# Ledger of designs, part 317: peptides against a protein of PDB entry 4ASU

Target 1, 270 residues: chain A of PDB entry 4ASU
Amino acid sequence: ATLKDITRRLKSIKNIQKITKSMKMVAAAKYARAERELKPARVYGVGSLALYEKADIKTPEDKKKHLIIGVSSDRGLCGAIHSSVAKQMKSEAANLAAAGKEVKIIGVGDKIRSILHRTHSDQFLVTFKEVGRRPPTFGDASVIALELLNSGYEFDEGSIIFNRFRSVISYKTEEKPIFSLDTISSAESMSIYDDIDADVLRNYQEYSLANIIYYSLKESTTSEQSARMTAMDNASKNASEMIDKLTLTFNRTRQAVITKELIEIISGAA
Target 2, 83 residues: chain B of PDB entry 4ASU
Amino acid sequence: FTFASPTQVFFNSANVRQVDVPTQTGAFGILAAHVPTLQVLRPGLVVVHAEDGTTSKYFVSSGSVTVNADSSVQLLAEEAVTL

## One batch from the design tools (peptide; made by RFdiffusion4, then SolubleMPNN)

Design b2_p29_3_s2 (from b2_p29_3, 22 letters changed)
Fold by OpenDDE base, seed 4:
Structure b2_p29_3_s2 (fold): chain B 270 residues (1-270), chain C 83 residues (1-83), chain A 29 residues (1-29)
Amino acid sequence: as target 1 above (270 residues)
Amino acid sequence: as target 2 above (83 residues)
Amino acid sequence: SLAQRLAEAARQLAAYLEAWRERVLARLE
C-alpha cells in the first residue's frame, strides 16, 4: 500500500514537471519576442513621457480626484508580477487617501481585479480582461486609452503602475504620471509652449495616453514572460528534486518491505 | 531628436539640422532653438535633414511631435515607414 | 522498526508532495 502510494505520487509529480517544462518553453519563446519588441517600444514610451519630465506639471491641491491604472495581465504562474503591482497600487491608494484624495482604480488584466476586488471593489472603475494571451499592440493600447477616457471619471491626476523590465532575472515596479487634459492645459509650466489649439492639445493628450499605456504593456509583458519562465524553471527543478527524494525513499522502503517479509517467512509469523 | 513608432526607432537622441513634419495645422520645419510647441501629426511626409547635408524621408500616419524648451524633440508616429 | 520508520517517512513525504501538487494545480486553475 505504501509503495503503491509513493508510485502514484511519483507519477503525479512527473506529470506536473512535464507541464512546467512545457510552460517554461512557451514562456521562453514569448519572452524572446517581447524583449525584442520592447526595445523600440521603450524608446517610443520614454519619448512620450519626456514632456511630463521636462514640464513640471503640478496639480493644484484643491483637485482631489486621482486615477490609478495598474498594468498586468490575466495569466498566472509568473511569480510576484501581479502582487508587486497590486502592492504598489495599494500603497499609492492609501497614501492618496491619507492626503484627502479621491482614488479610483483601473485594472489592466484580470489578475489585478482578483487581488484587489475584496478590499478595493468600490474604487474600481473598470477592469480590462483578455490581456496576456497575445503580445500587446498599439491598437490594444489605443482601445484601452479610449475606454479610459470614456469611463466618465474626471480625474485630475493619475498614476500608471507597471513592472519595468530590467533583465531576464529582474524587474522593478514603477509608477508614471498621467494627467488630465484640464490639468495639462491649466499648468503654469505649459505657458512656455507656443499657443496650442485646444483641439490639438486634446488629440495630443489622447496619443500620449495611448503611448504610455502601450509602453507600460510592453514593459509588463516582457517582465511577466521572463518571470514566468523563471517560475516554471524553478517549479521544474523543485519537482525534479522531489522526484529524486521520493525515488530514494521508494527504494529504501522497498528494501525494508522485502526484509520484513523475509523475516516473517523465516520466523513463521506469516 | 527622437523619432520612433511603437515598433521601430529611426532616431534616438540624435543631432539633426532640421525636421519637417506634417501637422494637422500645417507642415512646419523644426530648426535648432525652435520655440517649444506641441503638435499632432497628420498623415504625410517627414523629412529629416542631417548635419552632414543628407536627407531622409519618411511617411508617417497619426501621432505627435513635441518641441521642448531644451530643444529636445520627440516625434512619435503611430506608423512610420522609410521612403 | 526500521521498516516502520521508513514507511512513515515515505507517507509523510507523499503527503507533502500531494499537498504541493494541490497547490500547484490550484494556481493553474
Scores: peptide ipSAE 0.000, ipTM 0.789, DockQ to the pose 0.007; fails the geometry check
Fold by OpenDDE base, seed 1:
Structure b2_p29_3_s2 (fold): chain B 270 residues (1-270), chain C 83 residues (1-83), chain A 29 residues (1-29)
Amino acid sequence: as target 1 above (270 residues)
Amino acid sequence: as target 2 above (83 residues)
Amino acid sequence: SLAQRLAEAARQLAAYLEAWRERVLARLE
């Protein structure tokens, strides 16, 4: 490689390093906010799931329609955040299909669609875009919930798949159940809740869906920002190491060129 | 007893004597060992009676309230403010 | 007074809910 080639490469890597450092700082700021906002959101979301856990809602085996909601975002450069969700979605879809279930998919964030489009395009009901630029709000979750309820797909049971935040260096892909109004209404375990008005139950389920979606978005966002921060830090470090190596190569090459020129002068070839 | 909005937690697995909630079917008090029920909230006053006799008042918008068989209660409001 | 605080809270929340509903509907259109 010529000195010019090395210099060009050095310049390119230095520019990349500047970008990754900047992105790290942005991700760090977003992570700090997301982590703060996750605390109440987790209490709220877990509270909403309490009924289903305590009542042990079961879907009859003869019911065949299953919905999978994958939660991620539109933005890349965050490690395995999107692929982890997609992997679990694929696994769940395959298992359900093997069990004779009909599976439909909703993607929250464009990255899920990008990964699954080739293999699962026919199963997608809708993909929600513009996720990840701003922190998710309850309003956003409500929009998604409403769209789902108005989609016309009458699922019996579903799963929402998202990355649960553990720490700045750890997340875990989780699955939570969602149930249709009909499934809840017909569940034997609901008999202990006597004299529940049908309209009340409908409204309750609408809130429940919105609540769970909101919770999943907050967990996903926090996990994503943390992962991005780590990814950008690693990229910056890798760039630094490469810069050091190339700098050494540059110096060695420069000395070699000088030596060659001197030899040519001494030999009279110049 | 858990009482929260998406952005704020007021009570987290706390022990309380009584919670008065505004529901679409009417306001009612949730006591210890209340029968399991599901309700949706209407805009109105929530009053939490602590075991020590103190009371806290809140105004809530929409949401849900769940009383489970194990006597756990989840009050989840879309919006809530302390009074 | 408690009554005044309640009334103010009610107004604020009502306004917020209406605005929220409008935004949600607008996003679905």
Scores: peptide ipSAE 0.025, ipTM 0.812, DockQ to the pose 0.047; fails the geometry check
Fold by OpenDDE base, seed 5:
Structure b2_p29_3_s2 (fold): chain B 270 residues (1-270), chain C 83 residues (1-83), chain A 29 residues (1-29)
Amino acid sequence: as target 1 above (270 residues)
Amino acid sequence: as target 2 above (83 residues)
Amino acid sequence: SLAQRLAEAARQLAAYLEAWRERVLARLE
């Protein structure tokens, strides 16, 4: 490589490093906010899931329609955040298919569609885009919930798959159940609950779905921002190492050129 | 007893004497060992009676309340403010 | 009182949210 080539590459990498450092700082700020907002959201979301956990709602085996909701975002440069969700979705879809279930997929965030479109295009009902630029709100979750409920797909049971935040360096892809109104209303385990009006139960389910989606979005966002921060840090470090290596190469090459020129001068003078 | 909104937690697995909630079918009080039930909140006043006799008041916009068989209660409001 | 003001604000917000939901539903239908 010529000195010019090395210099050009150095300049390019230095620019990348500046960008990655900047992105790291942005991600750090967003992470800090997301983590703060996740605390109440987790209590809220876990509270919403308590019924389904405690009631141990079971879907009859003869019911075949299953909905998978994958939660991620539109934004890249966050390590394995999207691929982890997609992997779990694929696994779940395969398991359900093997069990003779019909599977439909909803993607929250465009990245899910990007990953799964080729292999699972026929199973997709809808993909929600414009996720991840701003912190998710309960309003956003409500919109998603309502669209799901009005999609016309009468699922019996569903799974929402998202990255649960553990720490700044750790997340875990998890699955939580979603049940249709019919499944809940028909569940034997629900018999212990006082006579609930059908309209009340419907409204309750709508809130529950919105709550769970909101919770999943908050977990996902926090996980994503932390992962992005880490990814950008790694990128910055890698760039730094490359800069050091190229600088050494540059210096060696420069010395060689100088030496060659000196030899030519000496040889010409002789 | 858990009482939270998406953005704020008021009670987290707390022991309380009684919680009065506004539901679409009317306001009712949740006491110890209340029968399991599901209700939807209407905009209104929530009153939490602590075991020590203190009372806290909140206004909620909407949401749900769950009373489980194990006597756990989840009051989840879309919006809630302390009064 | 502050409590009354907050209560009123909450009521207004609730009404706004309800209207919002109606609009959302109308768009989705």
Scores: peptide ipSAE 0.022, ipTM 0.819, DockQ to the pose 0.119; fails the geometry check
Fold by OpenDDE base, seed 2:
Structure b2_p29_3_s2 (fold): chain B 270 residues (1-270), chain C 83 residues (1-83), chain A 29 residues (1-29)
Amino acid sequence: as target 1 above (270 residues)
Amino acid sequence: as target 2 above (83 residues)
Amino acid sequence: SLAQRLAEAARQLAAYLEAWRERVLARLE
């Protein structure tokens, strides 16, 4: 490689490193905010799920309609965040299909659609785009919940799949159940709640769905920002190593050129 | 007793004497060992009576309240402020 | 087209969200 070639490559990699460092800083800032906002969101979301966990709601086996909600975002460069969710969605869809269930999919974030479109296009009900530019709000979750409830798809049971934040270096793809109003109303374990008005229960379920979606979004966002920060850090380190290698190569090549020139001068061949 | 909004936690698995909540069907007090119930919140006043006799007041916009068989209570408000 | 339907749904959702936000804000004033 000529000195010029090496110099061009160095410049390119240095630029990439600048970009990755910048992105790391942005991700770090977003992560810090997300982590702070996740604390109350987790209490809120887990609180909403408490009923379902304690009531141990069972869906009858004869019920066939299942909804899968995958939660991620529109933004890339965050490692395996999207692929992890998609992988679990695929697995769940396959398992449900094998069990004779009808499966429909909702994607929160465009990346889910991007990954699953070829293989699962017929199962998609809707994809929510423009996720990840701003921190998710409860309003956002409510809109998603409402859209799902008004989609006309009468599911019996569902699964929401998202990345739960563990630490800055760790997330885990999780699945939480969602239940239709009919499933909850008919659940034997709910008999202890007999004096519940149908309208109240409907409204309650709307909140519950919004709550879990909100929770999942907050977990996903925090996980994503952490993963992006890590990814950008790794990219920056890789770039740094490449810069070092190329710099060494440059220096060696430069010395060789100088040596050649000196030899030519000394030999009088020039 | 857990009382939270999406952005703030007021109580997390706390022991309280009584919680008064505004529901669509009417305001009611949740006491220890209250029967299991599900309710939807209407805008109004939440009053938390602590075991030490301290009373805290909150305004909530909407949300849900769950009383479980194990006496756990989840009060989840869309918006809540301390009053 | 499916794409158009999805786009319209997205718009409707956005409008709903905005209206919802406004309602929430109005209830807080």
Scores: peptide ipSAE 0.000, ipTM 0.798, DockQ to the pose 0.039; fails the geometry check

Design b2_p29_3_s3 (from b2_p29_3, 23 letters changed)
Fold by OpenDDE base, seed 3:
Structure b2_p29_3_s3 (fold): chain B 270 residues (1-270), chain C 83 residues (1-83), chain A 29 residues (1-29)
Amino acid sequence: as target 1 above (270 residues)
Amino acid sequence: as target 2 above (83 residues)
Amino acid sequence: AAAAAAQRAAEERARYEEARKEEILARLA
């Protein structure tokens, strides 16, 4: 490689390092906001799930329609965030299929579709795009919930899969249940709640779905921004190491060129 | 007793004496050992009576309320403000 | 028409350069 080639490569990597450092700072700012907004969202979302945990709702074995909602985003460069969700979705889909269930998939964020399209294209109902550009709002979750409920797919039970935030260096892919109105209304464990109007129960379930989706989006966003910050830090370090290696190569090549020029002058081989 | 909106927490696993909620079927008071129920909130006034005798008032837009068999209560409002 | 074609070509080049930067970033990560 000529000195010119090495210099061009050094310039390119230095520019990449500037980009990764900038992206790290942007991710850090978004993470700090997401973490603050996750605190109330977690109380709200966990509160919505309390009924299902306490009632221990069981879906009858004769009910076969299962919905998997994978929660992620459209944006890359965040380590294993998308692949972790996709891996758990694949595992869950395989287990349900082995149990004789019909499985349909919804992707929240385009990255889920990108990973699963080749192997699970026939199982996808819909993919929600334009996720992750802005912090998720309850309005966004409500739109997703309404579109799901109006999709015409009459699922019996479902699972929402997302990355739960643990710390700046840790997240865990988790699953939470979703139930159809019919499954809730027919559950024996719900008999203690029987004095409930059917319209009230329908509205309640609409809120519950929106609440769970909102919660999952907030957990996912916080996990994603943290993971992106780490990924961009690692990329910046890798770029630094490559700059050091190329700088050494540049210095060695420069010395070799000088030596060659001196030999050509001395030998008269010019 | 838990009372929260998507953006704010008012009570988190607190012990309260009574909560008055506005529901689509009418306003009702949640006392200790209230029967399990599910309700949807209508826009209106929530009144929380604490064990210390303090009363707090809130306006809610919509949402849900759950009373469980273990006497735990989840009041989840889409929007809520302190009055 | 020529100005619109030049603008589309510039936008396509910009998208290509961005995609290439993302690919390089993905290799470094």
Scores: peptide ipSAE 0.000, ipTM 0.804, DockQ to the pose 0.010
Fold by OpenDDE base, seed 5:
Structure b2_p29_3_s3 (fold): chain B 270 residues (1-270), chain C 83 residues (1-83), chain A 29 residues (1-29)
Amino acid sequence: as target 1 above (270 residues)
Amino acid sequence: as target 2 above (83 residues)
Amino acid sequence: AAAAAAQRAAEERARYEEARKEEILARLA
């Protein structure tokens, strides 16, 4: 490689490093906010899920319609955040299909669609875009919940798949159940609950769905920003190492050029 | 007893004497060993009676309240403020 | 405003780096 080639490559990598470093800082800021906002969101979301855990709602085997909601975002450069959700969605879809269930998919964030569209296009009901630019709000979750409820797909049971935040360096892809109004209302385990008005139960279920979606979005966002920060840090380090290697190569090449020029001068060949 | 909004936690697995909630079907008090029920909140006042006799008041917009068989209670408001 | 944003970003970065260090240390521990 010529000195010019090495210099050009050095400049390019240095620019990439600047970009990745900047992105790291932006991700760090977003992570810090997301982590703060996750604390109450987790209590809120886990509180909403408590009913399902305590009621041990079982879907009859004759009920075949299953909904999978994958929660991610539109934005890349965050390691395995999207692929982990997609992988679990695929696994769950395959398992459900093997069990004779009909599976439909909702993608929260365009990246889910990007990964699964080719193999699961027929199973997609809707993909929500414009996810991940701003922190998710309860309003956003309510919109998703409303769209789901208005989709006309009468699922019996569902799964929401998202990355649960564990720590700044760790997330875990998890699944939480979603139940239809009919499944909840018909569940034998719900008989211990006092006579609940149908309208009340419907409204309750709408809140529950919105709550769970909101929770999943907050977990996903926190996990994503943390993963992005790590990815950008790694990219910046890799760029640094490459800069060092190229700098050594540049110096060696420069010395070789100087030596050659000196030899040419001394030999009179110039 | 858990009482939270999407953005704030007021009580997290706390022991309380009584919680008065405004529901669409009417206001009711949740006591120890209350029968399991599901309700939807209407805009109104939540009053939490602590075991020490202190009372705290909150305004809530909408949301849900769950009383489980194990006496756990989840009060989940869309919006809530301390009064 | 830009300086305040930069300072907040730096503080958040520092907190992250510290948390990451603690977590790495906890794993090595």
Scores: peptide ipSAE 0.011, ipTM 0.816, DockQ to the pose 0.012
Fold by OpenDDE base, seed 2:
Formats: sequence, structure tokens, C-alpha cells
Structure b2_p29_3_s3 (fold): chain B 270 residues (1-270), chain C 83 residues (1-83), chain A 29 residues (1-29)
Amino acid sequence: as target 1 above (270 residues)
Amino acid sequence: as target 2 above (83 residues)
Amino acid sequence: AAAAAAQRAAEERARYEEARKEEILARLA
């Protein structure tokens, strides 16, 4: 490579490094906020799931309609965040189909659709876009819950799939159950709650759905920002190594060019 | 006893003597070994009676309360403020 | 006259080569 080529490449990589460093800082700021907001959201969300865990709600085998909600965002450059959710969604959809279930999919964030559209387009009910530009609010979760409830799809049970935050360096893709009003009202394990008015139960379930969605969004956001920060850090390090290598190559090439010119002068060949 | 909003935790797996909640069907007190129930909250006053005899008051906008067979309670409010 | 012209041309070439060597050495430093 000529000195000019190396210089051009160095400039390009240095610019990339500046971008990745900047993105790392932005992700770090968003992560710090997301982590703070996740603490209460986790208590709240886990609280909303407590009934389902304690009541051990079972869906009858004759019930065939299953809803999968995948939670991620619209934003890239965050490692395996989207692919992890999509992979688990695919696995779950395949398992349910093999069991003779009807599967429908909701995507929270455009990236899920981008991954699954080719293979699962017919199973998508709706995709929610504009996810990840701002921190999710309970209002956002309520809108998603309302759209689901108004979709007219009468699922029996469902799964919400999202990345749970573990640490700045770790997340885990998890699944939580969603139940229809009919499923929860007919569950034998709910018999201890028999004095519950049908309207109360409906309202309770609607609220619970919003709670679970909110929780999943908060976990997903925190995981995403952390993963993005890590990805950008890795990219910046890789760029740094490449810059160092190219700088050495530049110096060697420069010396070789100078030496060649000197030899040409000394030999009178030039 | 767990009491939280989406943005704030007031109690997390705490032991309390009694919790008074405003429900759509009426206000009721949750005592130790209360029967399992599900209720939705109306705007109103939540009163938490701690085991040490202290009483804390909260205003809630809406939400849910769950009393489980194991006597665990989840009070989830959309909005809540300490009074 | 031809020998003197050749000698002057050789001296001018030598001066040019020396100046170019100095310039290259100055870039290496």
C-alpha cells in the first residue's frame, strides 16, 4: 500500500473510533439512567407476576391459541440483544407449532420484525415502532397493552420474551407468561379467589398486562444500553489496535520510501 | 407485603400488621392471614400499619392488590405518594 | 570546450544530488 493509502485508511479508522467512543458515552449515560429506573420497575413487575407463579395457572391442552410478544427496540449496534430475543421467539414458535398450537406474534421494536419477517410474516399481528429513542414509560406500556387487548385476537395463553438485566456485562433472555381473562377465570387454582367479580378480574388482568409489558421494557432497555456500551467499547478497542498496526506500517513504509529515494540519488539512477 | 409504583418502591417483602386499601368495591383492611383475594384500587388512601406500631399514609391513583394463600400481599399502584 | 562543458554538467549534477540527499535526510529526522 502507498503512504497515501495508509494515511487515508488511518483517517477513516480514527473517525470510526471517534464515533464509537461517542456512542459508548451516550450509551453509558442512558444505561445509568435505565439501571436506576429498573430498580423500582423490577419490584413492580415481579409483583405483578407473583399471582401467576403462586396460583400455578395452567392452560388446558385443548386451548390452541398462543401469543408471543417479543420485546426489544428499533436501535442497532447493541450486540446480540435483538437476535437473542428473536432466537427464543423462533424456538418457542416452533415448539408450539409442533404441539399443534396456533401462534401469533407481536413485536415490540422494529428489529424483531426485521429479523423474523421473512420466516414468520404471516404470524405477526402488530409491530410497535419508535421503541428505544426515549426511556419507556408506564404510559407506553399501557398503549401496547391496550392495542393488544383491542386487536381482537383471542389468545388462550401467551409468552413475553425479553432480555433481563443481570449486570453491566450480562443479560439473559427470559420468558414470562401472559394469560387471557378466560384462562385465568377458568383456572382451577384460582378457586381460592372465587369471590372475585368478573369486572374486577378483567380490570385486574388489563392492569397486570400493562405492568408486565412495562417491566419487560425496563429490563430490555437496561440490557440494551449496557450491551451497546460494551459493543462500542469493543469496537473502539479494535479500532485502536488497527490504528496502531497501520501506524507501524506507515512508519515502515515511509522509511522504505525514503531509503529507496536515497539509494536512487546515491546510485545516480534518478 | 410489597407496595410499589412503576417508579418507586415503598415496601419490598416487608412484614406489616395491617394494610388498609381503597378498592372499587370498598375500602378493606388486610390483616395477617387474610383470605386470598384480588381487587382493583380506586383513588384513595392507603394506610400501612407496621409491626412496631408506626402508621404510614399514602395516596394512590389506581392499581391492584393481591392477597395470596401464603399471606403475601402485592399492592401495585399506578401512582403513589407519601403523605 | 566540450570537456569543460561535460565537467560543469557533472559538477551541477553532483550539487543537485547532494542537495537532494540533504533534503531527504532532513525529512528523516
Scores: peptide ipSAE 0.015, ipTM 0.804, DockQ to the pose 0.003; fails the geometry check
Fold by OpenDDE base, seed 4:
Structure b2_p29_3_s3 (fold): chain B 270 residues (1-270), chain C 83 residues (1-83), chain A 29 residues (1-29)
Amino acid sequence: as target 1 above (270 residues)
Amino acid sequence: as target 2 above (83 residues)
Amino acid sequence: AAAAAAQRAAEERARYEEARKEEILARLA
């Protein structure tokens, strides 16, 4: 490589490093906010899931319609965040299909669709876009919940798949159950709950769905920003190493050129 | 007893004596060992009676309340403010 | 309609920039 080529490559990598460092800082700021907002959201969301854990709602075997909601975002450059969710969705879809269930998919965030469109296009009901640019609000979750309920797909049970935040360096893809109003209403385990009005139960279920979606969005966002911060840090370090290597190569090449020129001068070989 | 909004936690697995909640079906007082039930909140006043006799008041918007068989309670308001 | 078109254009540009960044980062990884 000529000195000019090395210089051009150095300049390019240095620019990339500046970009990745900047992105790391942006991700760090978003992570810090997301983590703060996750604390109450987790209590709220886990509180909403408590009914399902305690009531042990079972879907009858004759019920075959299953909904998978994958939660991620539109934004890349966050390591395995999207692929992890997609992988779990694929696994769940395959297992359910093998069990003779009908599976439909909802993607929260365009990246889910981007990964699964080729293999699972026919199973997609809807994809929610414009996710991840701004922190998710309860209003956003309510809109998603409402659109889901109005989708016309009468599922019996479902799974919401998202990345649960563990730490700045760790997340885990998890699945939480969702149930249709009919499944909850017909569940034997719900018989212990005193004289629940059908309208009350419907409204309760709407809140429950919105709550779970909100929770999943907050977990996903925190996990994503943390993973992006890590990915950008790694990219910045890799760029630094390449800069160092290229700088050494530049110096060696420069010395070789100088040496050659000196030899040509000394030898009179113009 | 857990009482939270999406943005704020007021109680997290706390022991309380009584919680009065505004439900769509009427006033609802949650006591120890209350029968399991599900209710939906209407805008109104929540009153939490702590074991020490302290009473805290909150205004809530919409939401849900769950009383489970194990006496755990989840009060989840869309919006809530301390009074 | 114009605001929606501008938003779509901004989103498409953002996608392009992101894809380009991903390609660059993939080369660095």
Scores: peptide ipSAE 0.005, ipTM 0.812, DockQ to the pose 0.014

